# Peptides against a protein of PDB entry 2AZE, part 82

Target 1, 148 residues: chain A of PDB entry 2AZE
Amino acid sequence: AQECQNLEVERQRRLERIKQKQSQLQELILQQIAFKNLVQRNRHAEQQASRPPPPNSVIHLPFIIVNTSKKTVIDCSISNDKFEYLFNFDNTFEIHDDIEVLKRMGMACGLESGSCSAEDLKMARSLVPKALEPYVTEMAQGTVGGVF
Target 2, 101 residues: chain B of PDB entry 2AZE
Amino acid sequence: GRLEGLTQDLRQLQESEQQLDHLMNICTTQLRLLSEDTDSQRLAYVTCQDLRSIADPAEQMVMVIKAPPETQLQAVDSSENFQISLKSKQGPIDVFLCPEE

## One batch from the design tools (peptide; made by RFdiffusion4, then SolubleMPNN)

Design b1_p15_8_s1 (from b1_p15_8, 6 letters changed)
Fold by OpenDDE base, seed 1:
Structure b1_p15_8_s1 (fold): chain B 148 residues (1-148), chain C 101 residues (1-101), chain A 15 residues (1-15)
Amino acid sequence: as target 1 above (148 residues)
Amino acid sequence: as target 2 above (101 residues)
Amino acid sequence: SSLEEKAQRINKLLA
């Protein structure tokens, strides 16, 4: 009886660990798709323009975005060496990492929300190795979550 | 029996986890390849137009923060205070404004 | 109107 109880505890622990890994894998897949899609987009754009954009007109990953109302008053303190920044706002602000920005740009093909068109899904599948394609399909269908 | 059933379940879960680990390794490998490819990294950028599409500078002020690795970010967004603190250990932090046009 | 220019302006204003 005690042995069975111990194994049941272990089973539950493993199930939870697997669930966590599934979430991590999904996020990694989204990152891969987003990055590759972004690179592909920019490559095509530069080819069409026959030149790269001006160096100071683009923001390379990684980056963080902070946005707030234009009416928000911001006080900023910067150390002499620019190693330290302190921003004080008089109103609410938002912070977004680069991955979130890419998702909002549609670089993850809507896979993050399960809102992929047929074309989006095709694109997403094309941007991952074959071994990951079934998982991408499941993500698009919203059927990921079970133990396989 | 119950013991045998649980033992079998654990073996199956182990196999499932191994498959997940394999897929994760494939994925992380792909990400590393992207990181190591200089051309890909050169093309890994967004434009001001991209940022305007998600946060219109006509209504929102948009700051871009480029910080070196291991930079500590602390943010407080409450009725009491609104604050962002950045502390870098490996180099200077760059802050940009996204222009409206 | 480059991001770098804007950053410089910010730094100047905050200096």
Scores: peptide ipSAE 0.029, ipTM 0.887, DockQ to the pose 0.030
Fold by OpenDDE base, seed 4:
Structure b1_p15_8_s1 (fold): chain B 148 residues (1-148), chain C 101 residues (1-101), chain A 15 residues (1-15)
Amino acid sequence: as target 1 above (148 residues)
Amino acid sequence: as target 2 above (101 residues)
Amino acid sequence: SSLEEKAQRINKLLA
């Protein structure tokens, strides 16, 4: 029946939308965990050192990282007001946003890659509101993907 | 029948999506709270040591870009074109070079 | 050397 066909199409549409939102939620959770974990790490470190790090030695969020071989030739042009930059490389480069950097630092507790130890999972859970804990658990188990 | 089953499925999917939306709202709220907390912002930093753990300046040149919100970034990484373009609308862009040591 | 110092040098050279 045509009506059933229409509903089946709508079902698929909704499933796709849900899948997209699941991905977005996972990213948001990882961002939250990574950020809070970073803050906690730094707070602890400063307490142990009894002082903050030198201002010139730290990079506050947000930021972008660009890395390339040290042999890569880079040409840079900037506007007078520093509003515009142009970089030309003679070889490949990598760009990472601050969140990716935090993930690689382990600030997301390995949750992003399924490399979450029991200790990591405990940390991850402690850094999110209670309502998000079940989803964090699912992420760690790799069971996210189904419909709620 | 099939129609009834599909209708029920759609209702269930709607509930699932609403749950997702709720969880997402919780997440975004938490992130906003963090952004509004001055102490958290003060502590939201990485060090050169952190960056070296990602890309060692002994082997890789590491450049740090601090740009205002909504800065446009264009990157091309192809066999014949390797380029990054930045255009800010809200202020100057700062560029840092991560030292090797 | 600090990142700030490096940034200053970069800005100076590129200015």
Scores: peptide ipSAE 0.033, ipTM 0.887, DockQ to the pose 0.031; fails the geometry check
Fold by OpenDDE base, seed 5:
Structure b1_p15_8_s1 (fold): chain B 148 residues (1-148), chain C 101 residues (1-101), chain A 15 residues (1-15)
Amino acid sequence: as target 1 above (148 residues)
Amino acid sequence: as target 2 above (101 residues)
Amino acid sequence: SSLEEKAQRINKLLA
């Protein structure tokens, strides 16, 4: 009885760890797809334009975005060495990291929400190694929850 | 019996976790390859047009923050306090506004 | 106008 109880505890521990790793893997896959898709898009665009965009017109990863209403008053304090910034707003704001921005741009092909068209899924699969394709398919179907 | 069943379950879970670890390693490797490819890094950018597509500059101000790795960001968004604090340990922070164009 | 003001403030601080 005690042995079985110990194994039950261990079983539950492993199940939770697996669940966490599944979530981590999904995020990694989304990052990979988003990055590769972004690079591919830009490469194609530059080839079509026969030149790169102006240097000051692009924002290289990594970055953070802060957005707020244009009516929001912002006070900013900067240290002399520019190592510290303090922003005070008189209203709410939003913060987004670069990965979230890429997702909203559609760079993850809608896989993040399980809203993939056939073309989206095809693109997503093409941007990962063969070993990851089945998992991408499961993500698109929303069926990753099970243990395999 | 129950003991045998649990033992079998644990073996299966171990195999499943090993498979996940393997897949994660593959994925991490791919991300590393991207970081090591100079051309990919050159092409890893968004435009102000991209940002406008997710936050309409007609209604929203869009601020871009370029900060060194390990920069600490603290944010408070409450009814009485709206604040963002940035603290870098590895270099200066760059902040600029995305134009409406 | 507000956006321009914000841009000016930020640019001034960063200059």
Scores: peptide ipSAE 0.022, ipTM 0.886, DockQ to the pose 0.034
Fold by OpenDDE base, seed 2:
Structure b1_p15_8_s1 (fold): chain B 148 residues (1-148), chain C 101 residues (1-101), chain A 15 residues (1-15)
Amino acid sequence: as target 1 above (148 residues)
Amino acid sequence: as target 2 above (101 residues)
Amino acid sequence: SSLEEKAQRINKLLA
């Protein structure tokens, strides 16, 4: 019946929306873990050093990283007010946002790839509210995808 | 019947989505708390050593871009064009080169 | 300004 068909369309729509929200939630969790872990690392490091790092030796979030071969020729055009930049490369480059950098640094404890050690998982769980711990566990196991 | 089954499925999916929304709200709240904590923001940084661990300047040039929120970034990486365009709406963009070790 | 001059506006971290 037409009514059943309409409901099936709606069901599929909701399933897709849920899937999207699951992805968003996972990203939010990773961001939270990465940020908290970074802060914790730096706090500990500063305590051990008994001083903060020199101001010009650190890069505060947010930021973007661009990397390319050191042999790559880069042409740069900058507006007078520095509101606009144009970079032209003669070869391939990579762009990474700060979250990706943090992930590669291991700040997300390998949770992003489901490659958590027992210690990593323990750390990850410790950096999220209790309500999120089961989801973190599922992420680590690569079993996220079902409905609650 | 089919109708009853679908109706039940939709209700279950609604409940699942509500649970997801709740968890997402928890996450966003935590992130807001981090953003509001001045000490956390002070400590939210990476070092040049961190960047070198991601892309070794001995082999890779590493450029750092500090841009205001809502800055438009356009990137083209193809055999015919390699380009990055940045357009800020809220303030100046700052660019740094990470030195080699 | 020349392209070189523009490039020089890019600061090095820990210059």
Scores: peptide ipSAE 0.040, ipTM 0.887, DockQ to the pose 0.033

Design b1_p15_8_s2 (from b1_p15_8, 7 letters changed)
Fold by OpenDDE base, seed 1:
Structure b1_p15_8_s2 (fold): chain B 148 residues (1-148), chain C 101 residues (1-101), chain A 15 residues (1-15)
Amino acid sequence: as target 1 above (148 residues)
Amino acid sequence: as target 2 above (101 residues)
Amino acid sequence: SKLEELAQRVNKLLA
């Protein structure tokens, strides 16, 4: 009885660990797709323009975005060496990491929300190694979350 | 019996986790390759147009922050305080604004 | 250039 109880505890532990890893894998896949898609988009755009964009007109990853109402009053203190910043707002703000920005741009092909069209799914699959394609398909169908 | 069943379940879970780990390794390898590819990194950027699609500068102030690795970020968004603190140890922090169209 | 210019202005105003 005690032995079985111990094994059941271990079973639950492993299930939870697998669940966590599944979540991590899904996020990593989304990142991979988003990054590759972004690079592909920009490569194409530069080819069409026959030149790269001006160096200071683009923001390279990594970055974060902070947005707030234009009516928000912002007080900023900056150290002399610009190593330290302190922003005080009189109202709410939003912070977004670059990955979230890419997702909102559609760089993850809507896979993150299960909103993939057939074309989106095709693109997503094309941006991952063959071994990951089945998992991408499952993500698009919303059938992930179980144990193999 | 129950013991044998549980033992078998654990073995199956172990195999599943190993397969999952393998997939994760493949994925992390791909991400590392991207980070090591100079051309890819050169092309890993967003434009003002992209940022406008996320938050309209006509209505929102959109600030982009580029900070060196290991920069500490502290954010408080409550009724009492609305604050962002950044502290870098490896270089200056750069702040950019998305221009209004 | 535009981003840099605006950043500079912000830094000037907030510094």
Scores: peptide ipSAE 0.020, ipTM 0.881, DockQ to the pose 0.031
Fold by OpenDDE base, seed 3:
Structure b1_p15_8_s2 (fold): chain B 148 residues (1-148), chain C 101 residues (1-101), chain A 15 residues (1-15)
Amino acid sequence: as target 1 above (148 residues)
Amino acid sequence: as target 2 above (101 residues)
Amino acid sequence: SKLEELAQRVNKLLA
């Protein structure tokens, strides 16, 4: 009886850990796809233009985006060494990390929301190693939640 | 019996976790390779046009923050307080605005 | 250039 109880506890522990790792893996896959897709897009664009964009016309990763209404009043204070910033808004704001920006740009091919067309899925699969392709397919179908 | 069943379940879960670990290692390796590739890093950028697709500067003020690793970010967004605090320990923080046009 | 100009203005205003 005690042995069975111990194994049941261990079973639950492992199930929870697997669930956590599944979530982490999905995020890693999305990041990989998004980054590779971004690089590919920019490479192609630069080739077509026969030159890179001006250095001060682009924003390299990593970055954070903050947006708010243009009517929002913003007060900002910064330290002399620019190590500390404090922003005060008189209305709501939004914060987005670079990964979220890439997702909204479609760089993850809609895989993040399960809104992946056949063409998007093809692109997504092409941007990951062969070993990850089955998992990408499962993500697109929304079937990753199971234990394999 | 019950013990046998549990033992079998644990074996299956162990195999599943090992497979997950393997896939995660592959992903992590790919991401590291991207970070180590100079050309990839050079091409890892977005444009103002990209940012406009996320939040139109005609209606929204879009601020871009580039901060060193380990920078602390605290945000309060409530009916009483709207605040963002940034504290870097490894260098200066840069802030940019996305042009409206 | 646009981004550079805006960055300069932001730094001046926020400093």
Scores: peptide ipSAE 0.019, ipTM 0.883, DockQ to the pose 0.030
Fold by OpenDDE base, seed 2:
Structure b1_p15_8_s2 (fold): chain B 148 residues (1-148), chain C 101 residues (1-101), chain A 15 residues (1-15)
Amino acid sequence: as target 1 above (148 residues)
Amino acid sequence: as target 2 above (101 residues)
Amino acid sequence: SKLEELAQRVNKLLA
């Protein structure tokens, strides 16, 4: 019947929406873990050093990274007020946001790729509220996608 | 019948979505708490050493860009041209270079 | 490089 067909369409719509939300949730979890882990690392480091690092030796979030071969020729144009930048490269480049940088630093404990050691998983779980721990476990196992 | 089955499925999916929404709310709350904590924000930084671990300055030139919120970024990476355009509406953009050593 | 020269004049070097 037409009614059943309509409900089937709605079902597919909801399934897709749930899938999207699952991806969003995973990203939020990774961000939370990465940020908290970064803060924890730096706090410990500063405690060990008995002082904060020099201001010009660190970059606070948020930021983005651009990297390219040292052999790449770069032309840079900048407005007088520094509101506008234009970079021209003669070869390929890479752009990374701060979250990606944190992930590559291991701040997300390898959870982003499901490559968590037992210690990594323990750390990841410790950095999220209890309600999120089961989901973190699923992410680590690569079994996310089930219906709650 | 089919109708009853689909109806039940939709209800179950609704419950699942509600659970996801709840978890997402928890996450966003935690992130807000981090953003509101002055000490956490003070400690939310990376070092040059961190950046070197991502891209070795011996082989790669590494730029750090700090731009105000809502800055427009346009990037083209093709055989024809390689370009990055940044346009800020809220303030100046700062660019830093990570030294090789 | 040109970018490095510009950055040294206009911006800051990290570390």
Scores: peptide ipSAE 0.020, ipTM 0.880, DockQ to the pose 0.036
Fold by OpenDDE base, seed 5:
Structure b1_p15_8_s2 (fold): chain B 148 residues (1-148), chain C 101 residues (1-101), chain A 15 residues (1-15)
Amino acid sequence: as target 1 above (148 residues)
Amino acid sequence: as target 2 above (101 residues)
Amino acid sequence: SKLEELAQRVNKLLA
């Protein structure tokens, strides 16, 4: 019947929307864990050193990274006001945002790949509110995707 | 029947989506709290050592770009053209090189 | 400083 047909369409629409939101939530959780873990690491390090690092030795978020072979020739054109940059490379390069950098640093505890040790999972859980812990567990197990 | 089943499914999906929305709200709230905490922002940094773990400066040039919000980035990476264009509307762009040592 | 301004090495100012 037409009514059933309409409901089937709506069901599929909602399923797809839920899938998208699941992906968004996972990314948000990873960001939260990564940021909190970074802050915690640095706080502990500064406490142990009894001082903060020199101001010109660190890069605060946000940032992006561009890397290329040291053999790559780079030409850079900069506007007078430094509002515009143009980089020309003679070979391939890579661009990474700060979140990706944090993930590669292990700040997301390997949760991004579902490869968490027991300690990693413990850390990840400790960095999120209680309500998010079950979802973190599911992410670690690779079982996210069901309807709950 | 089929109609009843579909109706039930839609109700369940609605509840599931509401739960997701709730969790997302919790998560975004936590992120906002971090952004509003001065000490957290002070501690939200990486070091050259961290960057070396991502790309070894012995083999790779590592460039760090700090740009104002809404800065436009265009990148072309093809066999014929390798280019990055940055255009800020809200302030100057800062570019740093991570030293090998 | 640990980090160096890339512009100081590669900089070509636009006309």
Scores: peptide ipSAE 0.021, ipTM 0.881, DockQ to the pose 0.032

Design b1_p15_8_s3 (from b1_p15_8, 6 letters changed)
Fold by OpenDDE base, seed 5:
Structure b1_p15_8_s3 (fold): chain B 148 residues (1-148), chain C 101 residues (1-101), chain A 15 residues (1-15)
Amino acid sequence: as target 1 above (148 residues)
Amino acid sequence: as target 2 above (101 residues)
Amino acid sequence: SSLEEKAARINKLLA
């Protein structure tokens, strides 16, 4: 019946929405873990050094990284107020946001790839509220969404 | 029957989605707490050594962009065009090379 | 991920 067909369409719509929310939640968890882990690392490092690093030696979040070969020629045009930048490269480049950098640094404990050691998973769990721990475990095991 | 089955499925999916929403709220709250904590923000930094692990300045030029909120970034990477465009609405954009490059 | 995807993520972050 048409009623059943309508409900089936709605079911599929909800399934897709849930999938999207799962992805968003996973990213939020990774961000939380990465940020807290970074802060923890730096706090410990500064305690060991007994002082903060020089201001010009660190890059505070948020930031974007662009990298290219040293041989790449870059032309840059900047507006007077520095509100606009235009970079032209003669070769390929890479661009990364701060979250990607943190992930590559291991700040997300390898959870982003679902390849966590026991210690990585322990760290990840310790950096989230209790309510999120089961989901972190599922992410590590690659079983998120298995109930659907 | 089919109708009853579908109805039950939708109820179950609703419960699952509500649980996801709850978890997302928890995450969002935690992130807000981090953003509002001055000490955490002070400690939210990477070093040039960290960036070297991503792209070694010995082989790669590493450019850092600090842009304010509401900045638009457009990038093209093709055989005919290699370009990055930045446009801010709230303030100046800061671009610099890694000091340890 | 494609450059466009990265740009989209960055724009979302900066929004």
Scores: peptide ipSAE 0.137, ipTM 0.900, DockQ to the pose 0.691
Fold by OpenDDE base, seed 3:
Structure b1_p15_8_s3 (fold): chain B 148 residues (1-148), chain C 101 residues (1-101), chain A 15 residues (1-15)
Amino acid sequence: as target 1 above (148 residues)
Amino acid sequence: as target 2 above (101 residues)
Amino acid sequence: SSLEEKAARINKLLA
C-alpha cells in the first residue's frame, strides 16, 4: 500500500515535469520559427533594396519594449556608468520582450495562438527540422498536451 | 495489479520525457546555430515601422531597452506605484525612444 | 553634475 502511494506521488511529479517541458518546447519552437522567419524577411528586403538599412533605423535582438500612453509622465534616474536605471510612471505601462514583439508581428505564423492558415502552417513547418514537424502540426491543431 | 500498472506508467512517462528532451535538444541546437551565424545575427532586427505596427507612437510612447545579458529588471504596476528598475552586471544599458514618424 | 545632466536629457526626451 505504501509502495503504491509512493509510486503515485512519483507519477504526479513526472507528469508535472513533462507538462513544464512541453511548454518549454513549444516556446523554443516558436522562437526558432520567429527568428528564422525574421531573418528571411530582412534578407529578402535588403536584396530588393540592394542595400542594408541605415544602422540607426534598426533594432537588433535582443531588446525590451516599454510602452505607455504618450500622456504618461516618466521620471528617469540613471547611474553614471549607465548600469542602473529607475523609471517612475504616473500611469500604467506595458513591457514586451523581443519574442512577444515578433509574435505580434506574425513572425511565428500564428502558431502561438493556433491560428495558422494553411499557408502559415506550411511556412512554419519549413522553418524547423524534420523531427519537429509533427510537433508543429500538433501545436497548430491544439492537440499538444498528451503524453507521447 | 495496481503496483504493476503504476510501474508500467512510470516507464512510459520516462520514455515520453526522453522524447521531449531529444526534441528540446534539437531546438536549442538550432537556436545556437543561429546565434553563431554572423549573417543571421546581422539580419536579426526589427524596424521602427515594425514597432509602430504593434504600438503606434502617435498614441503610445514606445521606449526601447538594450541591455546586456543577466540584466535584472523589476517592474511594479499598481494603482499606487508604477515603476521599472534595471540593473546590469555586464555593461551599460541603452534606452531610447521610437519616433512617431 | 554628469549624472544630473544625463538624467535631465533623458527626462527631457521622455517628457
Scores: peptide ipSAE 0.044, ipTM 0.887, DockQ to the pose 0.030
Fold by OpenDDE base, seed 2:
Structure b1_p15_8_s3 (fold): chain B 148 residues (1-148), chain C 101 residues (1-101), chain A 15 residues (1-15)
Amino acid sequence: as target 1 above (148 residues)
Amino acid sequence: as target 2 above (101 residues)
Amino acid sequence: SSLEEKAARINKLLA
C-alpha cells in the first residue's frame, strides 16, 4: 500500500512537471513564430521599399512598453545607482514585453489565443521545424495537454 | 494490479517527458540560431506604427524602455500605488516616448 | 551627465 502511494506521488509530480514543460514549450514556439514572422515581414517591407527604415523610426528587440492614459501624471527619478529608475504614476498603467507586443501585432498568428485561421495556421507551421508542426497544430486546436 | 498499473504509467510518462524535452531542445536551438543570425537581428524591430496599433497614442501615451539584459523590473498597480522600478546590472536604461501621428 | 540631468531629461520628455 505504501509502495503504491509512493508511486502515485511520483506520478503526480511527473504529471505536473510535464504540464510545466508543455507550457514552456508553447511559449517557446510562440516566441519563435512571432520572431520569425516579424523578421519576414520587415524583410519584405524593406525589399518593397528598396531601403531600410530610418534608424530613429524603429525599435529593435529587446524592449519594454509602458502605456497609460495621456492624462496620467508620471514622475521619474533616478537613484544614486546610475542604473536604477523609479516611475510613479497617479493612475493605472500597462506593461508589455516585446513578445507580448509581437503577439498583439499578430506575429504569432493568433496561435496564442486560439484565434488561428487556416491561413494563420499555415503560416505558423511554415515558421517552425517539421518536428514542431504537430504541436503547433495541437495548439491551434486547443488539444494540448494530452500525453504523447 | 494497482502496482503494475502505476509502474506502467510512470514508464509512459517518462517517455512523454523525453519527447517534450526533445521538442524543447529543437525549439531552443531554433531560437539560438535566430539570435546568432546578424540579418535576423537587424530585422528584429517594430515601428512606432506597430506600437500605436496596440496602444493608440490618441488615448494612451506609449513609453519605450530599452534596458540591458538582467534588468530587474518591479511593478505595483493598485488603487493606492502605481509604480515601476527598474534596476539594471550591466548598463544604462534608455527611455523615450512614442510620438503621436 | 549627472543623475539629475538624466532624470530631468526623462521627466521633460514625459512632461
Scores: peptide ipSAE 0.054, ipTM 0.889, DockQ to the pose 0.031
Fold by OpenDDE base, seed 1:
Structure b1_p15_8_s3 (fold): chain B 148 residues (1-148), chain C 101 residues (1-101), chain A 15 residues (1-15)
Amino acid sequence: as target 1 above (148 residues)
Amino acid sequence: as target 2 above (101 residues)
Amino acid sequence: SSLEEKAARINKLLA
């Protein structure tokens, strides 16, 4: 009886670990799709323009975005070597990492919310190795909750 | 019996986890390849137009932070304190303001 | 405008 109980505890532990890994895998897939899609977009754009953009006109990954109302008063203290920054706002602000920005740009093809069109899903599948395609399909359908 | 059933379940879960680990390895490998590809990294950028699409500078001030790896970021967003602290250990932090146009 | 110019602007705003 005690042995069975121990195994049941272990079973639940493994199920939770698998669930966590599923979440991690989904995020990794989204990152891969977003990055490759971004690169593809920019490559095409540069080809059409027949030149790359000026080096200082674009923002390379990684980056962080902070936005707040234009009426917000911001006070900034910067160290001499620019190793330290302190921003004080008189109102609320938002912070977004580059991955979130890419998702909002549609670089993940709406896969992050399960809102893929047929064309978006086709694009998403084309941006991952064959072994990951079934998982992408499951993500689009919202059926990744199961255990293998 | 019940013991045998549980034992079998654990074996099946082990196989499932191994499959997940395999897929994760494939994915991390792809990401690593992207990071190692010079052309891909050159093309891994966004524009101010992209940022305007997600946060309109006409309504919002948009600030871009380029910080070295392992930079510590602390943010407080409460009724009594609105603050962002950045501390880098590997180099200077760069900050840009996204224009409206 | 260049990012360098943008940085200059924010520095001015935050001065």
Scores: peptide ipSAE 0.043, ipTM 0.888, DockQ to the pose 0.030

